# Peptides against a protein of PDB entry 3EFO: the designs that were tried, part 5

Target 1, 262 residues: chain A of PDB entry 3EFO
Amino acid sequence: SQLADLYKSCETDALINFFAKSAFKAVLHQPLKVIREILVNQTAHMLACYRKNCASPSAASQLILPDSMKVLPVYMNCLLKNCVLLSRPEISTDERAYQRQLVMTMGVADSQLFFYPQLLPIHTLDVKSTMLPAAVRCSESRLSEEGIFLLANGLHMFLWLGVSSPPELIQGIFNVPSFAHINTDMTLLPEVGNPYSQQLRMIMGIIQQKRPYSMKLTIVKQREQPEMVFRQFLVEDKGLYGGSSYVDFLCCVHKEICQLLN

## One batch from the design tools (peptide; made by RFdiffusion4; aimed at target 1 Y50 P66 K70)

Design b2_p27_6
Pose (drawn by RFdiffusion4):
Structure b2_p27_6 (pose): chain A 259 residues (1-239, 243-262), chain P 27 residues (1-27)
Amino acid sequence: SQLADLYKSCETDALINFFAKSAFKAVLHQPLKVIREILVNQTAHMLACYRKNCASPSAASQLILPDSMKVLPVYMNCLLKNCVLLSRPEISTDERAYQRQLVMTMGVADSQLFFYPQLLPIHTLDVKSTMLPAAVRCSESRLSEEGIFLLANGLHMFLWLGVSSPPELIQGIFNVPSFAHINTDMTLLPEVGNPYSQQLRMIMGIIQQKRPYSMKLTIVKQREQPEMVFRQFLVEDKGGSSYVDFLCCVHKEICQLLN
Amino acid sequence: SHVAIDMDNIEEDADELLDEYLEELNE
């Protein structure tokens, strides 16, 4: 009968999986604007209820989120940014209908990765003694002109290359000497390489391991290349609203529920 | 237990929260 126990026991990934499927089923029944509004308001409602009933007294300038829901807003914003609940500019209806379908079948492990892609820094990789590098936030702010990154959501795998990308690596991977020497349209498996091209292929394997679909590798050269598509998977940035924007929005309506 | 995010420093507190999340996930 205590609300504190309800919240202390929640799982964001499980909640996100439900909201996503619930919203994606509703796309075939209601205006998308109506669906997004229900999502945002339900999110503000859950948090406002915690604030007025469980949270110890705190200043109004603060937004209080339970531990169980620490990253719920960031994922909810990812759902709202997703092309299924978004619109016309680019992204075919065939792409939307397809992604809408893929999510309807997903387990928790799949939906977690699908809505929050895994961004791995590759240029800072520890040679032959690896075990998959630490992940980095899904934002352009964590990319470096000197860096090479791996981004995966379970369906797509992007190998991102910065402009001042170390030629040493571009050689040990693409077998070519320089950055401007790579052609994106040749997105096939590169072998050779002794320390790196192997350590990279090792992590590309480990990532695919538990994943049902074999991912489509897409190489991205930084400055003005295909990169436009890649930017979509940096779900923390604006690209809908940014993570911070959404957080700013939820607080407004949580306050509107004046308590 | 919960996390409080100050709206005057929302960007800093949000960054800290996400960094802590990824550190816990990477472990």

## One batch from the design tools (peptide; made by RFdiffusion4, then SolubleMPNN; aimed at target 1 S61 L63 P66 D67; its pose is not in this set)

Design b2_p28_6_s4
Fold by OpenDDE base, seed 4:
Structure b2_p28_6_s4 (fold): chain B 262 residues (1-262), chain A 28 residues (1-28)
Amino acid sequence: as target 1 above (262 residues)
Amino acid sequence: STSYVLIDIPDTPEVEEIAKEVLEEIRS
């Protein structure tokens, strides 16, 4: 059917870009709560339509996502949790305005990365490989106290270190003997020159490549106060200043879909 | 035909409550 073909051809990244820009434009003349609700409704309607007209019958306890939209909910949740759309006093007007303006000018690729960061487990790097490590889901549950992770969203870059990060890697990256010796005030990695350091730099370079903005590096130690900033980018988790976890959002979306169809 | 992904959302009071809370927050 034509409808089925439409869903097959759907590109989630393009949709998110569209929704984001539409929503951020609407911020100028509509209450934030209205905008958020519209986004949820649009999501639910799209998925309800698919379930009704395109999908095979399935249990009521199953949320059905077309393959082309399998990541739509997570991105939508990220959009909903963006500071531009959050009604929180903790968010400054300047920050909200800044991010709004940025997104309004972003292309599809940029907005995708912006809303859902890349989180790379660099502690698993194979120094003999030129391939980037596979990104993990942006959730605390995917972090490891023994791990080191690089997060990037096109604007910011974070190097997160677990409290039990391997001393060898710490030495390799920072040229210091232990986790405690890492200076988190630095915005650049030292030129250590070993293979691991070089590869990390290469990865960072690749991530920075083709991005319109230079990403500032922030070094974050687990369990230190600045980690809170980093956690804000773990978009699948419950937001510090509001916003649901991805899992909770799925529950919401599913319920809305069911209500539309039942 | 069209490929799809299934996500299990248990029909439990807990899930119902979660969904409600999310909606309430969104509408707040």
Scores: peptide ipSAE 0.586, ipTM 0.942, DockQ to the pose 0.936
OpenDDE base, seeds 1, 2, 3, 5: peptide ipSAE 0.561, 0.585, 0.297, 0.549; ipTM 0.936, 0.943, 0.718, 0.936

## One batch from the design tools (peptide; aimed at target 1 L65 H254)

Design b2_p30_5 (made by RFdiffusion4)
Pose (drawn by RFdiffusion4):
Structure b2_p30_5 (pose): chain A 259 residues (1-239, 243-262), chain P 30 residues (1-30)
Amino acid sequence: SQLADLYKSCETDALINFFAKSAFKAVLHQPLKVIREILVNQTAHMLACYRKNCASPSAASQLILPDSMKVLPVYMNCLLKNCVLLSRPEISTDERAYQRQLVMTMGVADSQLFFYPQLLPIHTLDVKSTMLPAAVRCSESRLSEEGIFLLANGLHMFLWLGVSSPPELIQGIFNVPSFAHINTDMTLLPEVGNPYSQQLRMIMGIIQQKRPYSMKLTIVKQREQPEMVFRQFLVEDKGGSSYVDFLCCVHKEICQLLN
Amino acid sequence: SVPHVVYDMEELEEEQEEEEEEEEEREEEE
C-alpha cells in the first residue's frame, strides 16, 4: 500500500519496453501527436506523483527522479525522437513500418540497445589484451576529429572516422595509407592487420553475439559524408528535442501539476 | 527513505542556452 515500495522496485528498461510497444501499437489507432502527448504526460505524471508523495522536501528549482527512474527520461526522449513516432522529412514509410514491427517483438535486452545505441571509442583501444572498450554517451560531444568510433543499435553498426584520424590506424584496418584513401561505398569486411584490424574485428564479433539480426556495417567518414544518417543515432543530441530539452520540458508540466 | 537523483533547473537552463548558441554558430558556419 506504500508508494515508496512501488517506485523502489521499478525497472526503466522494462518500462521503456512497454511504453514503446504500447505507443507503436497505438500508431495504427490515433494521431501520433496524441500518442506522444500521452507519453510525455504519463512521464511527468509518474515523476510528479513521486515528488508530491515520496521525495523528501527539496527546492522547487530541482527536479527529483527516483533511482529506479534515473535514466527513464533519457530513454523516453529517445522513443519520442524515433522515426516511428516522428515524421515525413526523410525516412521512408517503409522504414517506419519496418522499425515499428521490429520493436513489437523485442525483449528488454533488445529495446534497451535499440533506443540507446552503444558508442565505443576505437582509437583509444588497448591492443591484444582487450575485452570491449568502455561505452561513451550517445552525443557528438564525445566524438574526436582524431578518433574512430563504433556505434551499434542492434540493426546497424557504424564505423565512424574523424578527419584527423591517425593514419597508423587507417592503415592497420583499411590496408590503405590515408583517410582520403577510403571509399565508403566499399563497406565490406577488412582483414589483414595484426594488432588492430584483429582487435576491432574481435569487438565487432562480441557485439553481434547476443543480437538476433546480423547488423549492416556502414562506414562513415566525418565531415560532410553520409554522416547525416549516423547523426540520427546520437540520440542524446537534438538531431526532436535534446536530452536536456526534454528534461526541461518534463519539469515544466511536473510543476504544472502544481505541487 | 527512497533514494533519488536531483537535477537543478537553473543549471539545466544554462546548458540549454549553451547548446542553442552552439547550434547557431554551426548554422552560421554552414

Design b2_p30_5_s1 (made by RFdiffusion4, then SolubleMPNN; from b2_p30_5, 11 letters changed)
Fold by OpenDDE base, seed 2:
Structure b2_p30_5_s1 (fold): chain B 262 residues (1-262), chain A 30 residues (1-30)
Amino acid sequence: as target 1 above (262 residues)
Amino acid sequence: SVPHVAIDMDELYEKLEEERKREEERRREE
């Protein structure tokens, strides 16, 4: 069927780019509440249509996502949680304006990374391998106190260190003996020159490649004040300023789909 | 048919409830 073909060919990254630009244009003439509702409704309608017309029968308790849209909800939630669409006084008008303008000019690849960052477990690096570590989901649940993670969204780069990060890795990256000795005021990694440091720098370079903006590096220690900023980029978690977790959003979407199909 | 993934929402609801409980407990301790 034509509908089946549509869902097979759907590209979520292109779709989210479109939705983002549409929404960010709409903020100039529509209330934020209305824009958010429209985005949720559009998501629900697309998925409801699939379930009704293209999917095999399934239990009502299940959320059915076509493969082409399997990540649509998570990206949509990220969009909804963006400061441009949030009505919080803690978010400055300047910040909203800045991010709005950035997204309005982003291509599909840039917007994808912007809304859903790459989170890489750096502590798992094999210095002898040219392969990048597989990204993990952007959630605190994927972090470990023993781990070191690199997060990048095309604009910012964070190096997050667990309180129990291996001293050997700390020494390798920062040339200091322990977690406590790491200076978080640094904006650049030292050129230590060992294989691990070189590998990390290479990874950072790869991430920076073909991106229009130079990513600012922030070093973050677990349980220190700057970690709060870092946590805002764990987009699957509940946001500090009232944004829903991915799970919350899935429940919301599922409920809406059920209502549409009743 | 179009291939799809299925998410068991019952499990997610349970997780949400647990998270809410934890958050409430945290608020009481503050």
Scores: peptide ipSAE 0.401, ipTM 0.799, DockQ to the pose 0.780
OpenDDE base, seeds 1, 3, 4, 5: peptide ipSAE 0.396, 0.393, 0.396, 0.388; ipTM 0.784, 0.792, 0.794, 0.792

Design b2_p30_5_s2 (made by RFdiffusion4, then SolubleMPNN; from b2_p30_5, 9 letters changed)
Fold by OpenDDE base, seed 2:
Structure b2_p30_5_s2 (fold): chain B 262 residues (1-262), chain A 30 residues (1-30)
Amino acid sequence: as target 1 above (262 residues)
Amino acid sequence: SVPHVSIDMDELEEKREEEEEREEEEEKLE
């Protein structure tokens, strides 16, 4: 069917880019609440239509996502949690305007990375490998106190260090003896010259490649104040400003789908 | 048939409740 073909060929990244730009345009003439409701409704309607017309029968307790849209909910939640769509007084008008303008000019790949950052477990880095470490889900549950993680969203780069990060890695990256000696005011990693430092710098270079903006590096220590800024990029978690976790959003979408199909 | 992913929402809700309970316990210990 034409619908089946549509769902097979759907490019979620392009769809998210479209929804983001459409929503951010609508901010100028519609209430934010209405825009958010529209986005949720559109998501639910697309998935309900799939379930009704293209999916095999399944239990009502199941959320059925076509493969082409398997990441649609997570990106949609990230979009809904973006400062442009939040009516929080803590978010300045200037920040909303800035991010709005940025997204309005972003291509599909840039917007994808912007809404859902790459989170890389640097502590698992094989110095002999030329491959990037596999990204983990952007949630606190994926962090480890013994870990070191690099987060990038195309605009910002964070190097997060667990309180129990290996001293050997700290020495390798920063040329300091311990976690306590790391200076978080630095925006560049020192040129230590060892294989681990070189590999990390290479990875950072690869991440920076083909990005339209130079990403500022922020060093973040676990349990220090700057960690709160970093946690805002853990987009699957509950948002600081009232955004839902990914799990909460899935429950919401599922409920809406069920309502549409009953 | 269009390939699909199925998420068990009952299981997901159970995990959510467990996470919420854990967070509440952690908050009580701090």
Scores: peptide ipSAE 0.462, ipTM 0.814, DockQ to the pose 0.807
OpenDDE base, seeds 1, 3, 4, 5: peptide ipSAE 0.455, 0.459, 0.461, 0.460; ipTM 0.808, 0.811, 0.813, 0.815

Design b2_p30_5_s4 (made by RFdiffusion4, then SolubleMPNN; from b2_p30_5 with V6E Y7I Q16R R26E E30A)
Fold by OpenDDE base, seed 2:
Structure b2_p30_5_s4 (fold): chain B 262 residues (1-262), chain A 30 residues (1-30)
Amino acid sequence: as target 1 above (262 residues)
Amino acid sequence: SVPHVEIDMEELEEEREEEEEEEEEEEEEA
């Protein structure tokens, strides 16, 4: 059917880019609440239509996502949690304007990375591998106190270090004996020259080469104040400013789908 | 047939309730 073909061929990344730009244009003329409601409704309607017309029968407790849209909810939640669409007084008008203008100029690949960062477990690096480590989900639950993670969203790069990060990795990256000796004011990694440091630099370089903007590096220690800034990029978690977790959003969407189909 | 994934929403709700209980316990200990 034409509908089945539509859902099969859907490019979710392009769709999110379109929704983002449409929403960010709409903020000039519509209340933020209305824009958020429209985005949620559009998501629910698309998924409800799929369930009704294209999906095999399943239990009502199941959320059914076509493969082409399996990441639609997570990206939609990230869009909804963006400072441009949040109605919080803590977010300055200037920050809203800045991010709005950035997204309005982004291509599909740039907007995808912007809304959902790449989070890489650097502590798992094989110095003999030329491959990037597999990205993990952007949630605190995927962090480890023993881990070191690189986060990149095309604008910012963070190197997060767990309080129990391996001293050998700390020495390899920073040329210091322990976590306590890491200077978080650094915006560049030292040139230590060992294989691990070289590979990390290579990874950072690969990430940077794919992006139109130079990403500023921020070193973040777990349990230090700057970690709060890093946690804002854990987009699947509950937002500092009252944005929904991904789970919360799925529950919301599922409820709305059920209401549409009943 | 269009391939799809299924998410068990009952399981997710249970996980959410567990996370909320853990957050409440951490707030009480702080």
Scores: peptide ipSAE 0.464, ipTM 0.797, DockQ to the pose 0.826
OpenDDE base, seeds 1, 3, 4, 5: peptide ipSAE 0.453, 0.458, 0.457, 0.455; ipTM 0.792, 0.799, 0.798, 0.796

